# Peptides against a protein of PDB entry 5ONS, part 90

Target 1, 181 residues: chain A of PDB entry 5ONS
Amino acid sequence: MFKKFDEKENVSNCIQLKTSVIKGIKNQLIEQFPGIEPWLNQIMPKKDPVKIVRCHEHIEILTVNGELLFFRQREGPFYPTLRLLHKYPFILPHQQVDKGAIKFVLSGANIMCPGLTSPGAKLYPAAVDTIVAIMAEGKQHALCVGVMKMSAEDIEKVNKGIGIENIHYLNDGLWHMKTYK

## One batch from the design tools (peptide; made by RFdiffusion4, then SolubleMPNN)

Design b2_p19_5_s2 (from b2_p19_5, 11 letters changed)
Fold by OpenDDE base, seed 1:
Structure b2_p19_5_s2 (fold): chain B 181 residues (1-181), chain A 19 residues (1-19)
Amino acid sequence: as target 1 above (181 residues)
Amino acid sequence: SEAEEAQKKLREKIKEEFL
């Protein structure tokens, strides 16, 4: 989503959300990420304005106090930014790729099944379309936010093709975005 | 702020980890 993203070229505007809209978004976030509920007031304090940075290709980025928290495309599901995920690593289920896959993930490549079934990888039960945090062998922090394109079961069974779509990865355009206060 | 410094340190750590 952000492989060729350039902030100067792709950001359209920034708007401050009304209270009612914020409440709706918070409810949606809790629905998507139930584990975030106890932390949501910390992540999005009531006293702080919530803004959306609108970008090309129908991308919206939710921000509070300049921090980029979540993003979505075409009013689809919200994805946490890696920055938020690093602070709250539990908000997504995890998948782990082997060390050999790291360089490809960091280039924006989708995650192929063998990278999830190899000895250094760890594949956990997950349905198609599940938003997941991509971990890597021997690493502490998530390097990518992805979406399961196959179920974990099918990844193991078929072991060919794209297992997880790479949505947001370290050092992509979103990672390098400035703050919007 | 302390929070900002903590985030900076985290970013540096992640950079060293992957980049």
Scores: peptide ipSAE 0.529, ipTM 0.915, DockQ to the pose 0.031
Fold by OpenDDE base, seed 3:
Structure b2_p19_5_s2 (fold): chain B 181 residues (1-181), chain A 19 residues (1-19)
Amino acid sequence: as target 1 above (181 residues)
Amino acid sequence: SEAEEAQKKLREKIKEEFL
């Protein structure tokens, strides 16, 4: 989503949200990520304005006090930014790729099934279309946010093709984006 | 701010983890 993203060329505008809209978004976030509910007042304090940065290709980024929290495309589901995920690593289920897959993930490539079934990888139960945090063998922090294109069960059985779509990764255009206060 | 500087340093550390 952000492989060729550049702030100078791809950001359109920034708007401040009304209270009613913020309430709706908070409810949606709790539905998508139930574990976030106890932390939501810390992530999005009531006294702080919530803003949307609008980008090309119908991308919207939710921000509070300049911090980039969540993003979506075409009013679809929200994804957490890696910045937020690093603070709250439990808000997504995890999958782990092997060491050899790291360089490909960091180039924006989708995660192929062998990178999830090989020695050094760890594959956890997850349904198709689940948003997941991508971890790596020997590393502490998530390097990517992805979407399951196959269930974990099917990844293990078929073991070829795209297992997880790469949505947001370290050092992409979103990672380098400035704050918006 | 102090918080902004801390976040900047954390981002750099995480980036270097994968260099």
Scores: peptide ipSAE 0.528, ipTM 0.912, DockQ to the pose 0.028
Fold by OpenDDE base, seed 4:
Structure b2_p19_5_s2 (fold): chain B 181 residues (1-181), chain A 19 residues (1-19)
Amino acid sequence: as target 1 above (181 residues)
Amino acid sequence: SEAEEAQKKLREKIKEEFL
C-alpha cells in the first residue's frame, strides 16, 4: 500500500473529525481489535482531537496529537501502523517469518507460504482476511502489518504461493511520514 | 520534546534491529 508512497506527492489534506464520527470509529476499532478496548482511552484520549490525513488512492490515516495510529483504504478495515503496534504489540495476532524472508518483506514483497512453514518460522491459527502482525525469527519487534490471504491451515497444507499480503512494512512511505498535529 | 525524542530513538533502534 505504501511501497511507492511519498508524503509530499500523496498527502491531500488533513481534517478534524466530529465527535459522532470518532465514536463510530472507536466502535469499529473495538470490533476489529477487541483487545484494544482497555487501551483505547490511552491511545485516543477524549480530550484530544482526532484527525484524518487524507492521501491519494483513497487512503486515510487516523491521527491523535500527531501520532499516526491507524490507516484504511476506501472505507475498508482499519490497520494499525507499525508505530502503534510497537507500543501495543498485542493488538494483532502474530505470525513469524524465518530469517530468510526478512529482506523480502522489507522490500514490500508478499509473504510466501514457505517463509511461514520453514524452521525458524511460527505459524499460528488464523482465518483468511485476518490482519496480522508479522514478526521475524530472532527479532523483537514487528516488521510488517499484513493480511492473511490463506488460512493458517491452508498455508501449512498447500505451502505454496502468497500466504500473507504485505500491507505496511518497516521503512515504507508510511513509516517515514511526519507527525500531523 | 522529550517524548518525541524518545520515540525517535525507539524508531531508530527498531530500524537498526533489521539492518
Scores: peptide ipSAE 0.522, ipTM 0.910, DockQ to the pose 0.028
Fold by OpenDDE base, seed 5:
Structure b2_p19_5_s2 (fold): chain B 181 residues (1-181), chain A 19 residues (1-19)
Amino acid sequence: as target 1 above (181 residues)
Amino acid sequence: SEAEEAQKKLREKIKEEFL
């Protein structure tokens, strides 16, 4: 989503949300990520305005106090930014790729099944379309936010093709975006 | 702030982790 993203070229505007809209978004976030509910008031304090950075290709980034928290495309599901995920690593279920996959993930490549089934990888139960945090062998922090394109079961069974779509990764255009206060 | 410093340290750690 952000492989070729350039802030100067791809950001359109930034708008402040109405209270009613914020409440709706919070409810959506709780629905998507039930574990976030106890933390949502800390992540999005009621006293702080919530803004959306509108980008090309129908990308919207939710921000509070300049911090980029969540993003979505074309009114699809919300994804946490890696920056938020690093603060709250439990927001997403995890998958772990082997060491060999790291360089590819960091280039924006989708995660292939062998990178999830090989020694050093750890594949956990997850259904298709589940948004997941991509961890790596020998590393402590998530390097990517992805979407399961196959179930964990099918990844193990088929073990060929794209297992997880790479949505957002370290050092992509979103990672390097400035704050919007 | 302390929070900002903590985040800076975290970012540096992650940077070194994936250099």
Scores: peptide ipSAE 0.517, ipTM 0.912, DockQ to the pose 0.031

Design b2_p19_5_s3 (from b2_p19_5, 13 letters changed)
Fold by OpenDDE base, seed 4:
Structure b2_p19_5_s3 (fold): chain B 181 residues (1-181), chain A 19 residues (1-19)
Amino acid sequence: as target 1 above (181 residues)
Amino acid sequence: SAAAEAQEKQRKEALEKFL
């Protein structure tokens, strides 16, 4: 999603959200990520304005105090940014790729099934379309936010093709955007 | 602020339990 993203070229505008819209978004976030509920007051304090940075390709980035928290495309599901996920790694289910897959993930490549079933990888139960944090063997922080293109069960059974779509990865365009005020 | 520090402490404690 952000492989060729540049803030200067791809950001269109920024809007401050109304209270009712914020409430709706918070409810959606809790629905998507139940584990985030106890932390929403820290992530999105009531006193702080919430903004949406509108980007090309129908990308929207949810921000509070300049921090990039979540993003979505075409009004689909919200994804946490890696920066938020690093602070709150428990808001997503995890999958772990083997050491050999790291370089490919960091190039924006989708995650192939063998990288999730090989020694050094850890595959946890997850349904198709689940948003997941991609961990790597020997690394503490998530390298990528992805979407299960197959269930964990099918990844193990088929073990061929794209297991997880790479949505946002370390050092992509969104990562380098860092903040927006 | 004290409140912010308390929140950060809670976050770190949650992280320790999670990891």
Scores: peptide ipSAE 0.259, ipTM 0.835, DockQ to the pose 0.245
Fold by OpenDDE base, seed 2:
Structure b2_p19_5_s3 (fold): chain B 181 residues (1-181), chain A 19 residues (1-19)
Amino acid sequence: as target 1 above (181 residues)
Amino acid sequence: SAAAEAQEKQRKEALEKFL
């Protein structure tokens, strides 16, 4: 989503949200990520304005105090940014790839099934369309936010093709945006 | 602020339990 993203060229505008809209978004976030509920007041304090940074390709980034928290495309589901995920790694289920897959993930490549079933990888139960944190062998912080294109069961069974779609990865355009005020 | 520091402490504690 952000392989060729550049803040200067791809941001259209920024809108401060009304309280009613914020409430709706918070409810949606809790629905998508139940584990975030205890932390949502910390992540999005009531006293702080919430903004949407609107970008090209119908991308929207949810921000508070300049911090990039979540993003979505075409009114689809929200994804946490890697920066938020690094602070709250428990808000997503994890999948782990082996060391050899790291360079490909960081190039924006989708995660192929063998990279999730090989020695050094760890495959955890997850249904299709689940948003997941992509971890790597020997690394503490998530390298990527992805979406399961196959269930964990099918990844293990079929073991070929795209297991997880790469949505947002370390050092992509969103990562380099860092802050927006 | 003191409140922010307390929240950060809670986050760190949760993180330590998770990792």
Scores: peptide ipSAE 0.281, ipTM 0.846, DockQ to the pose 0.178
Fold by OpenDDE base, seed 5:
Structure b2_p19_5_s3 (fold): chain B 181 residues (1-181), chain A 19 residues (1-19)
Amino acid sequence: as target 1 above (181 residues)
Amino acid sequence: SAAAEAQEKQRKEALEKFL
């Protein structure tokens, strides 16, 4: 989603949200990420304005005090940014790739099944379409936010093709967009 | 589902490690 993204070229505008809209978004976030509820007032304090950065290709980024928190495309599900996920790593279920897959993930490549079934990988039960944090052996912070294109069961059985779609990865265009006020 | 329950367990374990 952000492989060729540049803040200067791909941001259209920024709008401040009304209180009623913020309430609706918070409810959506709790529905997607039930475990975030106790932390949501810390992530999105009531005293702080919430903004949406509107980008090309129908991408919207939710921000508070310039911090990029979540993003979505075409009114689809919200994804946490890697920066938020690094602060709250429990927001998403995890999958772990082996060391050999790291360079490909960091180039924006989709995660292939063998990278999830190898000895250095850890594959956890997950249904298709689940948003997941991509970890790697020997690393403490998520490298990527992805979407399961196959169930964990099918990844293990088929063990070829795209297991997880790469949505947002470390050092992509969104990562380099550190803040936006 | 079994997958959903496993995911919830994993998230809870990650939270406990975080705290």
Scores: peptide ipSAE 0.280, ipTM 0.841, DockQ to the pose 0.978
Fold by OpenDDE base, seed 3:
Structure b2_p19_5_s3 (fold): chain B 181 residues (1-181), chain A 19 residues (1-19)
Amino acid sequence: as target 1 above (181 residues)
Amino acid sequence: SAAAEAQEKQRKEALEKFL
């Protein structure tokens, strides 16, 4: 989603949200990520304005105090940014790729099934279309936010083709934005 | 460009240390 993304070229505008809209978004976030509920007041304090950065390709980024928190495309599901996920790693279920897959993920490549079933990888139960944090062998922080294109069960059985779609990865255009006010 | 590829490799290596 952000492989060729640049703040100067791909941001259209920024709007401040009404209280009623913020409440609706918070409810959506709790529905998508139930574990976030106890932390939501810390992530999105009531006293702080919430903004949407509107970008090309129908991308919207949710921000508070300049911090990039969540993003979505075409009014689809919300994804946490890697910066938020590093603070709250439990927001998403995890999958771990082997050491050899790291360079490909950091180039924006989708995760192939063998990179999830090989020694050094760890595959956890997850249904198709689940948003997941991609971890790596020997690394502490998530390097990618992805979407399961196959269930964990099918990845193990079929073990070929695209297992997880790469949506947002470390050092992509979104990562380089850092903040936006 | 060979120079551009070398810079990208260096950037990726630095990023891997950050992880």
Scores: peptide ipSAE 0.033, ipTM 0.520, DockQ to the pose 0.022

Design b2_p19_5_s4 (from b2_p19_5, 11 letters changed)
Fold by OpenDDE base, seed 4:
Structure b2_p19_5_s4 (fold): chain B 181 residues (1-181), chain A 19 residues (1-19)
Amino acid sequence: as target 1 above (181 residues)
Amino acid sequence: MEYEKAQEEQKKKALEAFL
């Protein structure tokens, strides 16, 4: 989603949200990520304005005090930014790729099934279309936010093709967009 | 081209160290 993203070229405008819209978004975030509920007031304090940065390709980035928190495309599900996920790693279920897959993920490549079933990888139960944090063997921080293109069960059975779509990865265009006020 | 490749690899190594 952000492989060729540049803040100067791809950001259109920024809109401050009304309180009613913010409430709706918070409810959606809790529905998508139940574990975030106790932390949501810390992440999005009531006193702080919530903004959406509108980008090309119908991408929207949710921000508070310039911090990029979540993003979505075409009014779809919200994804946490890696920067938020590093602070709250429990927001997403995890999948772990082997060390050999790291360089490919950091190039924006999708995660192939063998990288999730090999020694050093850890595959946890997850349904298709689940948003997941991609962890790496021997590493502490998530390197990617992805979407399951197959269930964990099917990844193990088929063990061929794209297991997880790479949506946002470390050092992509969104990562380089540190803050936006 | 070689310099750009080397820089990209250095960036990847730095990122791996960050993880």
Scores: peptide ipSAE 0.055, ipTM 0.616, DockQ to the pose 0.022
Fold by OpenDDE base, seed 5:
Structure b2_p19_5_s4 (fold): chain B 181 residues (1-181), chain A 19 residues (1-19)
Amino acid sequence: as target 1 above (181 residues)
Amino acid sequence: MEYEKAQEEQKKKALEAFL
């Protein structure tokens, strides 16, 4: 989603949301990520304005106090930014790729099944379309936010093709975006 | 500001761990 994303070329505008819209978004976030509810007042304090950075290709980025928190495309599901995920690692279920997959993930490549089934990888139960945090062997922080294109079960059985779609990764265009306060 | 700076350094460190 952000492999060739450039803020100067791809950001359209930034708008401040009304209270009613913010409440709706908070409810959507709790629905998608039930575990975030106890933390939502810390992530999105009531006293702080919430903004959306509108980008090309129907991408919207939710921000509070300049921090880029969540993004979505075409009014689909919200994804946490890696910046938020590094603060709250539990927001997403995890999958772990082996060390060899790191360079490919950081180039924006989708995650192939062997990178999830090989020694050093850890594959946890997850259904198709689940948004997941991609961890790597021997590393503390997530390097990617992805979407399961196969179930964990099918990844193990088939072990060929794209297991997880790479949506947002370290050092992509979103990672390097400036803050919007 | 100090908190924000610390957070940015942590994020930088996280990226450097992969590069």
Scores: peptide ipSAE 0.285, ipTM 0.837, DockQ to the pose 0.030
Fold by OpenDDE base, seed 2:
Structure b2_p19_5_s4 (fold): chain B 181 residues (1-181), chain A 19 residues (1-19)
Amino acid sequence: as target 1 above (181 residues)
Amino acid sequence: MEYEKAQEEQKKKALEAFL
């Protein structure tokens, strides 16, 4: 989503949201990520304005106090930014790729099944279309946010093709975006 | 500013761990 993204060319505007819209978004976030509910007042304090950075290709980034928190495309599901995910690693279920997959993930490549079934990888139960944090062998922090294109069960059985779609990765255009206060 | 700098440094370190 952000492989060729540059805020200088791809950001359209930044809009402060009304209270009713914020409440709706919070409800959506809790629905998508039930475990976030106890933390949502810390992440999005009621006293702080919530803004959306509108970008090309129908991308919207939710921000509070300049921090880029979540993003979506075409009003689809919300994805946490890696910056938020590093603070709250439990927001997403995890999958772990082996060390050999790191360079490809960081180039924006989709995660192939063998990178999830190899000895250095860890594959956890997850259904198709689940938004997941991509971890790497021997690394503490997530390097990517992805979407399961196969179930974990099918990844293990078939073990070929795209297992997880790469949505947002370390050092992509979103990672390098400035804060919007 | 110090808090923001610290956060950015932490994020930088996260990337450096993969280089």
Scores: peptide ipSAE 0.280, ipTM 0.832, DockQ to the pose 0.028
Fold by OpenDDE base, seed 1:
Structure b2_p19_5_s4 (fold): chain B 181 residues (1-181), chain A 19 residues (1-19)
Amino acid sequence: as target 1 above (181 residues)
Amino acid sequence: MEYEKAQEEQKKKALEAFL
């Protein structure tokens, strides 16, 4: 989603959200990420304005105090930014790729099934379309936010093709967009 | 290996070290 993204080229505008809209978004976030509920007031304090940065390709980025928290495309599900995920690593279920897959993920490549079934990988139960944090063998921080294109069961069974779509990865265009006020 | 490719690989290694 952000492989060729540049803040200067791809941001259209920024709007401050009304309180009612913010409440709706918070409810949606809790529905998507139940584990975030106790932390949501810390992540999005009531006293702080919430903004949406509107970008090309129908991308929207939710921000508070200039921090990029979540993004979505075409009003689909919200994804956490890697920066938020690094602070709150529990908000997504994890999948772990082997060390050999790291360089490809960091190039924006989708995660192939063998990278999730190898000895250095860890594949956890997850349904198709689940948003997941991509971890790596021997690493502490998520390197990618992805979406399951196959169930974990099918990844193990078929072990061929794209298992997880790479949505947002470390050092992509969104990562380089550190803040936006 | 071309110089540019080597530089990109070094950047990836640095990112891997960050993780």
Scores: peptide ipSAE 0.084, ipTM 0.657, DockQ to the pose 0.022

Design b2_p19_6_s1 (from b2_p19_6, 7 letters changed)
Fold by OpenDDE base, seed 4:
Structure b2_p19_6_s1 (fold): chain B 181 residues (1-181), chain A 19 residues (1-19)
Amino acid sequence: as target 1 above (181 residues)
Amino acid sequence: SSIEKALAELLAEQEAAAA
């Protein structure tokens, strides 16, 4: 989603959200990520305005106090930014790729099944279309936010093709934005 | 920050390994 993304080239505008819209978004976030509920007041303090940065290709980034928190495309599901995920790693279920897959993930490549089934990888139960944090063998912090293109069961059985779609990865265009006021 | 330093080191390590 952000492989060729640049803030100067791809941001269109920024809007401040009404209270009712913010409440709706918070409810949606809790539905998508139940574990976030106790932390939501810390992540999105009531006193602070919430903004959406509108980008090309129907991308929207949710921000509070300039911090990039979540993003979505075409009003689909919200994804946490890696920067938020690093602070709250429990927001997403995890999958772990082997060491060999790291360089490909960091190039924006989708995660192939063998990188999830090989020694050094850890594959946890997850349904197709689940948003997941991609961890790496021997690394502490998530390298990527992805979407399961196959269930964990099918990844193990088929072990061929794209297992997880790479949505947002370390050092991509979104990562380089850092903040937006 | 500590996390940004760690991530920078990770990136450098991966880039060096890919070269």
Scores: peptide ipSAE 0.044, ipTM 0.665, DockQ to the pose 0.036
Fold by OpenDDE base, seed 3:
Structure b2_p19_6_s1 (fold): chain B 181 residues (1-181), chain A 19 residues (1-19)
Amino acid sequence: as target 1 above (181 residues)
Amino acid sequence: SSIEKALAELLAEQEAAAA
């Protein structure tokens, strides 16, 4: 989603949201990520305005005090940014790729099944379309936010093809935004 | 931040390996 993304070229505008809209978004976030509920007031304090940064290709980024929190495309599901995920790693279920897969993930490549079934990988139960945090063997912080294209069960059984789609990865265009005020 | 430092190190390591 952000492989060729540049803030200067791909951001259109920024809009401050009304209170009613913010409430709706918070409810949606809790529905998508139930574990975030106790932390949502800390992540999105009531006293702080919430803004949407509108980007090309129908991408929207939710921000509070310049911090990039979540993003979506075409009003689809929200994804946490890696920066938020690093602060709250429990927001998403995890999957771990082996060492050899790291460089490919950081190039924006999708995660192939063998990279999830190797001895250095850890594959946890997850259904198709689940948004997941991609961890790497021997590394502490998530390097990618992805979407399961196959269930964990099918990844193990078939062990061929794209297991997880790479949506947002370390050092992509979104990562380089850092903040937006 | 400590997180950003760690990630920078990861990136540097991967870039060096790719070079």
Scores: peptide ipSAE 0.224, ipTM 0.766, DockQ to the pose 0.035
Fold by OpenDDE base, seed 1:
Structure b2_p19_6_s1 (fold): chain B 181 residues (1-181), chain A 19 residues (1-19)
Amino acid sequence: as target 1 above (181 residues)
Amino acid sequence: SSIEKALAELLAEQEAAAA
């Protein structure tokens, strides 16, 4: 999603949201990520304005005090940014890729099944279309936010093709934004 | 931060491997 993304070229505008819209978004976030509910007030304090940075290709980034929190495309599901996920790693279920897959993930490549089934990888139960945090063997922080294109069961069984779609990864265009005020 | 440092190390490692 952000492989060729550049803030200067791909950001269109920024809009401050109304209270009612913010409330709706918060409810949606809790539905997507139930574990976030106790933390949502500190992530999105009531006193702080919430903004949406509108980008090309129907990408929207939710921000509070310049911090990039979540993003979505075409009004689909919200994804946490890696920066938020690093602060709250429990927001997403995890999958772990082996060492060999790291360089490909950081190039924006989708994650192939063998990178999730090989020694050094850890594959946890997850349904297709689940948004997941991609961990790397021997590393503490997520290097990618992805979407299961196969269930964990099918990844293990078939062990061929794209297991997880790479949505947002370290050092991509979104990562480089850092903040937006 | 420690997080940023760790990520920088990860990136540096992969960059070196790709070179």
Scores: peptide ipSAE 0.242, ipTM 0.777, DockQ to the pose 0.036
Fold by OpenDDE base, seed 5:
Structure b2_p19_6_s1 (fold): chain B 181 residues (1-181), chain A 19 residues (1-19)
Amino acid sequence: as target 1 above (181 residues)
Amino acid sequence: SSIEKALAELLAEQEAAAA
């Protein structure tokens, strides 16, 4: 989603959200990520305005105090940014790729099944379309936010093709934005 | 490649900074 993304070229505008809209978004976030509820007031303090950075290709980034928190495309599901996920790693269920897959993930490549079934990888139960944090063998912080294109069960059985779609990865265009006020 | 190495190092740096 952000492989060729550039803040200067791909951001259209930024709007401050009304309180009613913020409440709706918070409810959506809790629905998607139930574990976030106790932390939501810390992540999105009531006193701080919430903004949407509107980007090309129908991408919207939710921000508070310039911090990029979540993003979505075409009003689909919200994805946490890697920067938020690093602070709150429990927001997403995890999958782990082996060491050899790291360089490919960081190039924006989709995650192939063998990278999830090999020694050093850890594949946890997950259904198709589940948004997941991609961890790496021997690393503490997520390097990618992805979407399961196959169930964990099918990844293990078929062990061929795209297991997880790479949505947002370390050092992509979204990562390079860092902040937006 | 040089790019791949740089990306791997970036990941390591982020972990070090967060620790």
Scores: peptide ipSAE 0.047, ipTM 0.686, DockQ to the pose 0.030

